# Peptides against a protein of PDB entry 3ZN8: the designs that were tried, part 79

Target 1, 125 residues: chain A of PDB entry 3ZN8
Amino acid sequence: LEEYDKIQKKMEDVMEGKGKLTLRDVYAQIIALRKMGPLSKVLQHIPGLGIMLPTPSEDQLKIGEEKIRRWLAALNSMTYKELENPNIIDKSRMRRIAEGSGLEVEEVRELLEWYNNMNRLLKMV

## One batch from the design tools (peptide; made by RFdiffusion4, then SolubleMPNN)

Design b2_p22_5_s4 (from b2_p22_5, 13 letters changed)
Fold by OpenDDE base, seed 3:
Structure b2_p22_5_s4 (fold): chain B 125 residues (1-125), chain A 22 residues (1-22)
Amino acid sequence: as target 1 above (125 residues)
Amino acid sequence: EKEERRRALLLLIEEFRKKELE
């Protein structure tokens, strides 16, 4: 629970323009979410929210879990400087991260693109 | 797998050397 409060505070600080979302923050969020179990179970315990969210198929849940597992492998293969400043990740760094994580370079690119999109969205709110 | 780990390590070392020269 203490890890979740830190992540929530960090997200609030970023939305207020007091901070920058980093891949370290993303890593912490993924680890925290995995400790709570499937988000679907957490949302099912909230009366009235279970009717409005389409329950993803079991296959969609498995695909999502596998994607998160791969992204964690990529994040674990990054240096602290890369996690704090993802914009320094060039083609050479991206290749190293892919090779170290057993991923395709494209999967690492997709993670970075997702991060960039999320960071843009948080700055617009 | 062993060759991929070797390449990743060599790239890491090269990146550190570049930073020491800057």
Scores: peptide ipSAE 0.051, ipTM 0.516, DockQ to the pose 0.018
Fold by OpenDDE base, seed 2:
Structure b2_p22_5_s4 (fold): chain B 125 residues (1-125), chain A 22 residues (1-22)
Amino acid sequence: as target 1 above (125 residues)
Amino acid sequence: EKEERRRALLLLIEEFRKKELE
């Protein structure tokens, strides 16, 4: 719960222009969400909340979990400087991260693109 | 696997060296 509250506050601060979202923040968020896994299942059983979330098929949940696992492998292969400033990740760094994580370069590119899109959206709010 | 790990390490070292020169 404390880790989740820190992440929420960080997102609020970024939306207010009081900082930037980093890949370190993304990593912390993914870890917090995984720790809450059983609680998320409980929340889906709350009447009224389950109507707003299309229940992904069990197969879609598995695909999503595998994608998150791959992104965590990529994040774990990054340096602290890369996590704090993803804009320094060039083609050489991206290749190193891919090789170190056992991923395709395209999967690392997809993660960085997702991060960039998320940062753009948060600045528009 | 061993060759990929070696390449990743060499790239990491090269990137650190580039930054020390900047």
Scores: peptide ipSAE 0.046, ipTM 0.511, DockQ to the pose 0.018
Fold by OpenDDE base, seed 1:
Structure b2_p22_5_s4 (fold): chain B 125 residues (1-125), chain A 22 residues (1-22)
Amino acid sequence: as target 1 above (125 residues)
Amino acid sequence: EKEERRRALLLLIEEFRKKELE
């Protein structure tokens, strides 16, 4: 719970323009969510969301969990400098991260694209 | 293919050493 509150506060600070979201922050979020259990259980405890959100099929939960596991492998293959400043990740670094994590270069690109999109959304809100 | 794998491994080892020094 304490780790989750720190992450929420960090997201709020980024939305207010007081900071930037990093891949280190993303890593911390994924670890905190895994400690709390399946996101479906967390969402079921939010009043009103349990009624409006279709319960994801067991297959959709498994696909999502496997994608998160692959992204954690990619994040674990990054340097601290890359986690703090993802913009330094060039084609050579991306290839190294892919090989180190057992992923395709495209899967590493998808993670970076997701991060860039999330960081843009947080700056627009 | 073998030379590309060797270059990727050498780059990985170098970047792990950098990560340990950070």
Scores: peptide ipSAE 0.045, ipTM 0.532, DockQ to the pose 0.018
Fold by OpenDDE base, seed 4:
Structure b2_p22_5_s4 (fold): chain B 125 residues (1-125), chain A 22 residues (1-22)
Amino acid sequence: as target 1 above (125 residues)
Amino acid sequence: EKEERRRALLLLIEEFRKKELE
């Protein structure tokens, strides 16, 4: 819970224009979420929310978990400088990360696009 | 597998060399 609170505070700071979201922050968030278990369990602790949210099927949870595992492999294949400043990741870096993680270059691109979209969204709020 | 790891290592070294030239 303490790690999660630090990540939430970081997200709030970024929304206020203080600092930036990095892939290191994304990595920390993924690790914290994995420690908390399935999001379905976290949501089940909120009275009334478990009735209103469609519980993803067990198969959808497995697909999501596999995607997160693949993204963690990509993140673990990045240098500290890349994690702190993802904008330096060129085609050569992206290919190295893909090869080092056993992923397709397109999957690494998808992760970076997701990061960029998230960072834009947080700056608009 | 071994060739992919070799290529990844060579790309990593190339990226470090580019940074030393900047």
Scores: peptide ipSAE 0.048, ipTM 0.527, DockQ to the pose 0.018

Design b2_p22_6_s1 (from b2_p22_6, 12 letters changed)
Fold by OpenDDE base, seed 5:
Structure b2_p22_6_s1 (fold): chain B 125 residues (1-125), chain A 22 residues (1-22)
Amino acid sequence: as target 1 above (125 residues)
Amino acid sequence: KEEKRRALLELIRQKELEELKK
């Protein structure tokens, strides 16, 4: 819960323009979410919400878990500079990260694109 | 193979840290 609150505060700071969301923050968020378990399970324990939310299929949960695992592998294959400033990740760095993580370059690109889209969204709010 | 990759990553991390100190 404390880690989650730190991440929320960081997101708020970014939304207010007082900070930058980094891949280190993303890493921390993923770890926090994994500790809490699937958000769907957490939401299912909230009276009134659990009945209204479609439960993801077991297969969807597995796919999501595998994707998160792959993203964690990519993040663990980044340098500290890359984690703090993902914008420096060029094609050479991306290839290195992919090779280091056992991912396709396209999977690393997908993570970076997600990050870029998230940052754009947070700046627009 | 993975250990070598980790070692290479650590070398890059150290180089980047040294560059920040200069």
Scores: peptide ipSAE 0.497, ipTM 0.904, DockQ to the pose 0.019
Fold by OpenDDE base, seed 1:
Structure b2_p22_6_s1 (fold): chain B 125 residues (1-125), chain A 22 residues (1-22)
Amino acid sequence: as target 1 above (125 residues)
Amino acid sequence: KEEKRRALLELIRQKELEELKK
């Protein structure tokens, strides 16, 4: 709970223009979510909420979990400087990360694109 | 080997930390 609250506060600070979301923050968030288990399973046990939220199919959950696992491998293959400032990741760094994580370069690019889109979204709120 | 890749990453991390301390 404490780790999750810190991450939520960090996201709120970024939305308020106080600081920047980093890939280190993303890593911490993914780890915290994995420790809590799928919120979808927790929400399914709350009477009345399971009817309003489209529950992703079991197959979609598995695909999402595998994608997150692959992204964690990429994050674990980054330097501290890259995690704090993902914009420094050039083609050479991206290739090193891909090779280190056992991913395709395109998958590392996809993670970075997701991060950039998320960071843009948070700045617009 | 995965161990060699981890060792290389650690060396890069240490180098970047040393550069930040200078």
Scores: peptide ipSAE 0.495, ipTM 0.903, DockQ to the pose 0.019
Fold by OpenDDE base, seed 3:
Structure b2_p22_6_s1 (fold): chain B 125 residues (1-125), chain A 22 residues (1-22)
Amino acid sequence: as target 1 above (125 residues)
Amino acid sequence: KEEKRRALLELIRQKELEELKK
């Protein structure tokens, strides 16, 4: 609970223009979500939300879990400077991260693109 | 192979921490 509250506060600060979202924050968020278990089960117990959110198929859940697992492997293969400032990740760093995590370079690029899109979205709110 | 890669990453992380102390 304490880790989750810190992550929420960080997201609120970023939405207010205080600081920036980092890949360290993303890592912490993924770990916190995994500790809480499938939020889909928690959301299913909230009256009225189960009608508005299509329950992902079992196959979609498995694909999502595998994607998160692969992203965690990439994050675990980054340096602290890369986690704090992902925009320093050039082609050479990206290849090293891919090799270290057992991923394709394209998968590492996808993670970085997702991060960039998320960070842009948070600055527009 | 994986253990050597983890060791290399740890060495890079240690160097980055030393640079921050200067």
Scores: peptide ipSAE 0.481, ipTM 0.899, DockQ to the pose 0.019
Fold by OpenDDE base, seed 2:
Structure b2_p22_6_s1 (fold): chain B 125 residues (1-125), chain A 22 residues (1-22)
Amino acid sequence: as target 1 above (125 residues)
Amino acid sequence: KEEKRRALLELIRQKELEELKK
């Protein structure tokens, strides 16, 4: 709970323009969500929210979990400078990260594109 | 090969931490 509250506060600070979202923040968020278990099951038991959340098929949940596992492997293969400043990740660094994590370069690129899109979205709010 | 890559990554991370302490 305390770790989750720190992540929420960090997101609020970024939305207020007091900071930037980093891949270290993303890593911490993924780990916190995994520790809380399937909150989706808890949210499904809240009357009124279960109707608005399309129940992802069991197959979609498995695909999502595998994608997150791959992204964690990529994040674990980054340097601290890369985690704090993902914009320094060039083609050579991306290939090193892919090779270190056992991923395709395209999977690492997808993670970076997701991060860039998220960081743009947070700056527009 | 993987062990050498992990060792190299750890060496880079250690150098980055030393740079941050200066």
Scores: peptide ipSAE 0.520, ipTM 0.914, DockQ to the pose 0.019

Design b2_p22_6_s2 (from b2_p22_6, 13 letters changed)
Fold by OpenDDE base, seed 2:
Structure b2_p22_6_s2 (fold): chain B 125 residues (1-125), chain A 22 residues (1-22)
Amino acid sequence: as target 1 above (125 residues)
Amino acid sequence: REERRRALLELILQKELEELRK
């Protein structure tokens, strides 16, 4: 419970632009998103916004859920040091993570690329 | 303001995930 509260507080700090996003923060966000469901469903309840957002097909939602499950498996195969500082993840670590999660190395690379892109976007906000 | 920022980041996250599916 205490660790969860610490993660939430850190996530809030990152969301406020006061902190560096880590893969631990990403993990917490993915879990939060899964609990809320797709934001598109939440936004559909807001008058005027539901019309502007293409509702992903049920098939696209399923594909997305599968991708998220795979990324969670990758994150669960990372060490604490890797989660806090993803920049240390070299080819050897990436292969280990892939093998431990039952993923292709390319899927782990995609996760890291996504993280890097997100971290760049957060610096602009 | 904080809720809007959270929602925006969640939306960006979701959109990027959707793009990776294409």
Scores: peptide ipSAE 0.070, ipTM 0.602, DockQ to the pose 0.299
Fold by OpenDDE base, seed 1:
Order: sequence, then C-alpha cells, then structure tokens
Structure b2_p22_6_s2 (fold): chain B 125 residues (1-125), chain A 22 residues (1-22)
Amino acid sequence: as target 1 above (125 residues)
Amino acid sequence: REERRRALLELILQKELEELRK
C-alpha cells in the first residue's frame, strides 16, 4: 500500500512535468487504467456521448487486456534499476526480460518503443 | 491545468493501448 502511494505521487509529479517518466511510472499507470477501465467505457455512461463514441467490441477489449497482461509480466521481470532507467536495457537485458516473462524479445522491444514514444510525447506537452 | 494534462495523458495512453490492440 505504501509503495503504491509513492508510485501514484511520482506519477502525479511526472504528469505535472516535474519528473521523467519511468517504467515504474508506466506500471502504475497501467494498473490505474485497469482499475478505471477504458475511457470509452466511462464516457458511454455520459448522456449524449455514448451515441457518438464507437464502443470497442468485446473482442478488442480482450485483446487489449491480454497485451496489458503481457506487458505487466515484462515489467515484473525487470530490475529496479531497469524500471527507473530504461535506457540501460540492452539486447542482453531484453533477452533476459523476455525469457523471464515468457515473451518474445520483439514484444519487450515493442514495450520499450511505446515507452520511448510516451516519454517523447510528455516532453512535447 | 495539471488535471487537464493528466486527463490528456491518460487519454493518449489509452488510445495507444487501444491501437496496440488492433
């Protein structure tokens, strides 16, 4: 519980532009998003918006949940140093993370690419 | 401003996760 609160505070600081987004922050955000559910599902309960927003099919939701589960497995296979500084993750570390999580190296690379894109976007906002 | 930035970031993260589901 205490560690979760620290991560939430860090996420708030990152969202405020006071810090660099880390994979630890990403982990916390994924957990938060899973608790709240897809924003589209939340917006469906707003009168007038449910008619305008394409509802993701149940199949699309399931595919997304599986991808999130795989990424969480990858994140759980990372060291604290890797979570705090993802730039140290080289090919040997990616392979170890993939083996530890039951993923392909390409899936770990995809997660890191996604993280890098998010970190670039945060610098622009 | 901070809440709007947070909401926007969450929306972007969700959209990218949705795109990765395609």
Scores: peptide ipSAE 0.056, ipTM 0.585, DockQ to the pose 0.289
Fold by OpenDDE base, seed 5:
Structure b2_p22_6_s2 (fold): chain B 125 residues (1-125), chain A 22 residues (1-22)
Amino acid sequence: as target 1 above (125 residues)
Amino acid sequence: REERRRALLELILQKELEELRK
């Protein structure tokens, strides 16, 4: 419950989007995805698409949901400056974030690596 | 143009985040 309250508070602070992808944008999209559910589930309600879309098992959804919750914990442990400019997150900041979120440093690193890869990809679009 | 770009970026991001649930 306490973590969800932090999520909602942080969401309100970060709703104003910029043209550049930030961890704030990632955060907002995670929240939106949780509210709307998986896009695949939404698209399944469209006639003709439901037959073609692979539906992940409920167990797979639960595993992914747990990973997303862990990433949200990391994001909630970041400062606003870190969310807006993740490139400032050095080893010291990463360790602080890990400690504050109850995660391993490697999990925080994984999130940042994913973001960096995504940001590189999206810059090409 | 920018709004279309943002919409596309959001769609791609949502798709990639959904892969975490598979």
Scores: peptide ipSAE 0.065, ipTM 0.611, DockQ to the pose 0.213
Fold by OpenDDE base, seed 3:
Structure b2_p22_6_s2 (fold): chain B 125 residues (1-125), chain A 22 residues (1-22)
Amino acid sequence: as target 1 above (125 residues)
Amino acid sequence: REERRRALLELILQKELEELRK
């Protein structure tokens, strides 16, 4: 419980522009998200927001869950140094992570691309 | 406020995950 609170506080700091988002932070958020369930379910309980958000189809939710599962496997195959500094992940590291997680190298590349896009977005806010 | 911020982060994460699937 204490570790979750620390991670949450760090995420709040990152959203306020006080920190850099790392893959460790991403991992923590994915775990938190899985515990809370799909955000669509959470937002459906907020009066007035349920009308504006398209409810993903059951198939889209399943595809979502599988992608999250795969990304967790990749993250679990990374070293602490890689999680804190994803920019050090070269082709050799990416291949090792893919092999360790049972993923294609392209799936690991997609995760890293997503992370880079998130960091760019956070710098603009 | 903290729950709203978590929900926002989760929303951004989910939306970007959905975009990567297209």
Scores: peptide ipSAE 0.069, ipTM 0.595, DockQ to the pose 0.268; fails the geometry check

Design b2_p22_6_s3 (from b2_p22_6, 12 letters changed)
Fold by OpenDDE base, seed 2:
Structure b2_p22_6_s3 (fold): chain B 125 residues (1-125), chain A 22 residues (1-22)
Amino acid sequence: as target 1 above (125 residues)
Amino acid sequence: DEERRRALLQLIADFLKKELEK
């Protein structure tokens, strides 16, 4: 619960434009959500700011869950400096992360591209 | 826009919750 509160405060700071979303923040959030177990299902039913997500198929859920597991493996292979500043991750670092996580380099690139896209969207708002 | 920023972050959080519900 204490860890969750810290993550929530960080998210609030980002929402208020006082902070930047980092891969460390993403990592911490994923870990917290996994620890919540059934409680996460309760919280996901709380209405957001007018945003409704369509109900995915069972196959789509399975694919998404596997993708998150693979991204967690990549995140676990990153240094603190890389998690805080993903822009420093060059081809050499990507290869190291991929090898350490048992992933293809392209999968690590996909994660970084996703993060970069999220940051661009956050700056547009 | 701060409101849109909040909405986007909520979308990300909801997505993560949904993918980890199993």
Scores: peptide ipSAE 0.043, ipTM 0.540, DockQ to the pose 0.200; fails the geometry check
Fold by OpenDDE base, seed 1:
Structure b2_p22_6_s3 (fold): chain B 125 residues (1-125), chain A 22 residues (1-22)
Amino acid sequence: as target 1 above (125 residues)
Amino acid sequence: DEERRRALLQLIADFLKKELEK
């Protein structure tokens, strides 16, 4: 609960223009969430607020856990400068990160796209 | 404003949940 609240607070701060969500922040929060236990516990803290999403099956949770592990590998292969400023990551950097993490370039691109989408949503306020 | 903020946070949470489902 405490770690989830920290994530929400960070998102609120970014929405208010008090900061920028970076991949370093993402990395730190993923690590914190993993320390809380399985992904199922994390998802239980997401309020429905009238939008009922179907409860993911155990198999879907396992897929999600694997996705997180793969993204962590990518993040671990980034430089500090890239984590702080993901916008500097060009095709050459993406390829290096993919090779260093054992991922496909498309998976690294997917992570960056997810990050960019989160930032767009936060700026829509 | 608070309701709008919560709605946006929910959108982010839903998006995250969707990504974690696959």
Scores: peptide ipSAE 0.032, ipTM 0.546, DockQ to the pose 0.217
Fold by OpenDDE base, seed 4:
Order: C-alpha cells, then structure tokens, then sequence
Structure b2_p22_6_s3 (fold): chain B 125 residues (1-125), chain A 22 residues (1-22)
C-alpha cells in the first residue's frame, strides 16, 4: 500500500509538470499492480470500467498477465541509465535487451512505444 | 487529487483495454 501511494504521488507530480515518468517508475507500478493480485483484481479497482468494457474472458486476462511478465523481463535486462532515460535506447540497446530477456526486438520496441505514449498522455492531462 | 487519481486510473484502463483487445 505504501509503494502504491508513492507511485500515485509520482504520477500526480508528472501530471503537474513537476517530474518525468521513467521506466523505473513503470517497473515500480507493474510490481505494485502484481501485488494487488491477478489482472482481474486490478480491473475491479478501476471505476466505470465495468460499464464501459465488457468483462474480459479468462483467456484475455491470461494474455494480459503474460504480456506484463514479458515486459518485466525486458525491464530487468535494462541498465539503470536506460531505465532513468529511455530515450538513449537505440537499436543496438534494444537488441541487447531483447536477447537478455528472451524477447523479440519488436516486443521491446512496443514497450518503449507504450512508455512514450503514456508519458505524453500524462503531460496532457 | 481525486480528479488526477481518476485520470491515472483511466490511463491504466485504456492501456489494459488495448492489450486485452489484441
């Protein structure tokens, strides 16, 4: 609970322009979400989701959980400098991270694209 | 603070939705 509160505060600071979301923050958030239990439990904590989204099938939840595990493997293969400043990750670094995590380079690229999109959205809110 | 929390949860929801639809 304390870790979750720290993550929320960090994200609020980023929304206020007082900081930058990093992959280290993303890592911490994923760990906190996993501590809440299965992805199904995480979805239950999101207000209005049950109204706007059909309840995901058990198979869809498993796919989502596997995706999170794969992204954690990628994050665990990054250096501290890469986690703090993902913009330095070039093609060579992506390949190293992919090889170290057992992922395809495209999966690492997808993680970075998601990060960039999330960071932009947080600054616009 | 409450509005920001809701916005954050919505961003997470949107991400999860996108991943689950794949």
Amino acid sequence: as target 1 above (125 residues)
Amino acid sequence: DEERRRALLQLIADFLKKELEK
Scores: peptide ipSAE 0.056, ipTM 0.566, DockQ to the pose 0.333; fails the geometry check
Fold by OpenDDE base, seed 3:
Structure b2_p22_6_s3 (fold): chain B 125 residues (1-125), chain A 22 residues (1-22)
Amino acid sequence: as target 1 above (125 residues)
Amino acid sequence: DEERRRALLQLIADFLKKELEK
């Protein structure tokens, strides 16, 4: 819970323009969430989310969990500098990360694209 | 708006949670 609270505070700071969301923050959040249990249980603790989102099927949950595990592998293969500044990840770094994590380069690219999209959305709110 | 901010943070949290379970 303490780790989760730190992540939430960081996210709030970013939303207020007081901070920068990094892949390190993403990593910390993923780890904190895993400690709390299955995503399904975590989602149940979010007020109002159950009203707006249909309950994912068991298959969708499994797919989601597998993707997070794969993304964690990618994050674990990144350097501190890359985690703090994902924009420095070029094609060569992306290939290294993919090889180190046992993923396809396209999967690493997908993670980075997701991060970039999320960071843009946070700056707009 | 605070409500929009909370909603976005929740989406991010949900996404991160989903990815952590993988």
Scores: peptide ipSAE 0.048, ipTM 0.559, DockQ to the pose 0.192; fails the geometry check

Design b2_p22_6_s4 (from b2_p22_6, 10 letters changed)
Fold by OpenDDE base, seed 5:
Structure b2_p22_6_s4 (fold): chain B 125 residues (1-125), chain A 22 residues (1-22)
Amino acid sequence: as target 1 above (125 residues)
Amino acid sequence: DEERRRALLKLIAEKRKEELKK
């Protein structure tokens, strides 16, 4: 619960232009999500919301879990500076991260692109 | 701490690269 509050506060700060989302924040969010489960699953237990929220298929959950596992491996292969400032990750760093995590360089690039898009989106809200 | 971590991650990556080439 404390981790979720911290994540929400960070998201609010980013939306207000007081900071930026980092991969450290992403890591924390993934860990929190794995501990408590997806928020959508929690919200489905609220009367009236269960009808409005689509339930992910079991196959979609498995695909998502595998992707999260792979991204966690990448994140665990990053330095603290890279986690705080993902923009410093060049081709050489991407290759190191990929090799260290057992991923393809394209998968690391996908994670970074997702991060960049998410960070831009949060600043537009 | 950061420099040490970078060095360790580099060593791990190099080892992985060697394993992937086999």
Scores: peptide ipSAE 0.150, ipTM 0.676, DockQ to the pose 0.025
Fold by OpenDDE base, seed 1:
Structure b2_p22_6_s4 (fold): chain B 125 residues (1-125), chain A 22 residues (1-22)
Amino acid sequence: as target 1 above (125 residues)
Amino acid sequence: DEERRRALLKLIAEKRKEELKK
């Protein structure tokens, strides 16, 4: 319960420009999300939204879960400095992370791109 | 609107907490 409050506060701080979303924050969010299930499952319990939001198929959930597991492996292969400042991850670091996690370099790149997009989105909201 | 955003995020967090209690 306390973990969700911390995640919420962090997201609020980022939206207010008081902080930066880090990959450490992403890691915490992913772990929290896995404990609760997909956001769609959470949102369906909100009156009025459950009727409007399609539930992902079981197959889509499995694919998503596998992707998350792979990203967690990548995150576990990062240094503390990289988790705090993902922008320092150059081609050499990205290769090291990929090798350490058993991923393709492109998969690590996708994670970083997702992070950058999420960070931009939070600043725009 | 920041207030609306905070309210929505709070609502989501509350629903997440409810699910964790199940």
Scores: peptide ipSAE 0.072, ipTM 0.519, DockQ to the pose 0.064; fails the geometry check
Fold by OpenDDE base, seed 3:
Structure b2_p22_6_s4 (fold): chain B 125 residues (1-125), chain A 22 residues (1-22)
Amino acid sequence: as target 1 above (125 residues)
Amino acid sequence: DEERRRALLKLIAEKRKEELKK
């Protein structure tokens, strides 16, 4: 419960422009999500949203779980400095992270691109 | 818009807490 309260507060701070989303925050959110199950199941309990959210197929859930597992491996291979400041991750750092996590460099790049897109989206809202 | 947004985020967080207690 304490972990969820911290995640919520951080997300609120970022949306209000009082903080910056980091990969540390992303890691915490992924861990929290795995403990709860798919976010779609949580959102289905919100009146008005349950009708609009398609239930992912079993295959889509498996693909998503594997992707999350791979991203966690990448995050666990990053330094604390990289997790707090993802913008410092250059080609050399990406290669090191990929090698340390057993991923392709392109998969690490995909994670970073996802982070950048999410960070931009949260600042616009 | 900001008040509605905060209310939605609070609702999502409450539902998350409820699911963790199960």
Scores: peptide ipSAE 0.061, ipTM 0.513, DockQ to the pose 0.060
Fold by OpenDDE base, seed 2:
Structure b2_p22_6_s4 (fold): chain B 125 residues (1-125), chain A 22 residues (1-22)
Amino acid sequence: as target 1 above (125 residues)
Amino acid sequence: DEERRRALLKLIAEKRKEELKK
């Protein structure tokens, strides 16, 4: 429960321009989400949203879970400096992270691109 | 709309807490 409060406060701080989203924050959110289960299961209890959300197939859930597992492996292969400042991750660091996590370099790049897009989106709010 | 987004994120967080208490 304390973890969710910290995540919420961090998200509020980022939206108010008092902080930045880091990959450490992403890691914490993924862990919290895994404890909760599929996001669709959470959102279905929100009035009005349950009707708008398509129920993912079991296969889609498995694919999503595998992707998250792979991203966690990448995050666990990063240094504290990289987690706090993902913008320092160059091609050499990205290759090291990929090799350490058993991922393709392109998968690590995809994670970083996702992070950059998310951080940009949060700053626009 | 920043206010709407903030409200939605709070709602999601509250629902997550409720489910973890079960």
Scores: peptide ipSAE 0.073, ipTM 0.499, DockQ to the pose 0.062

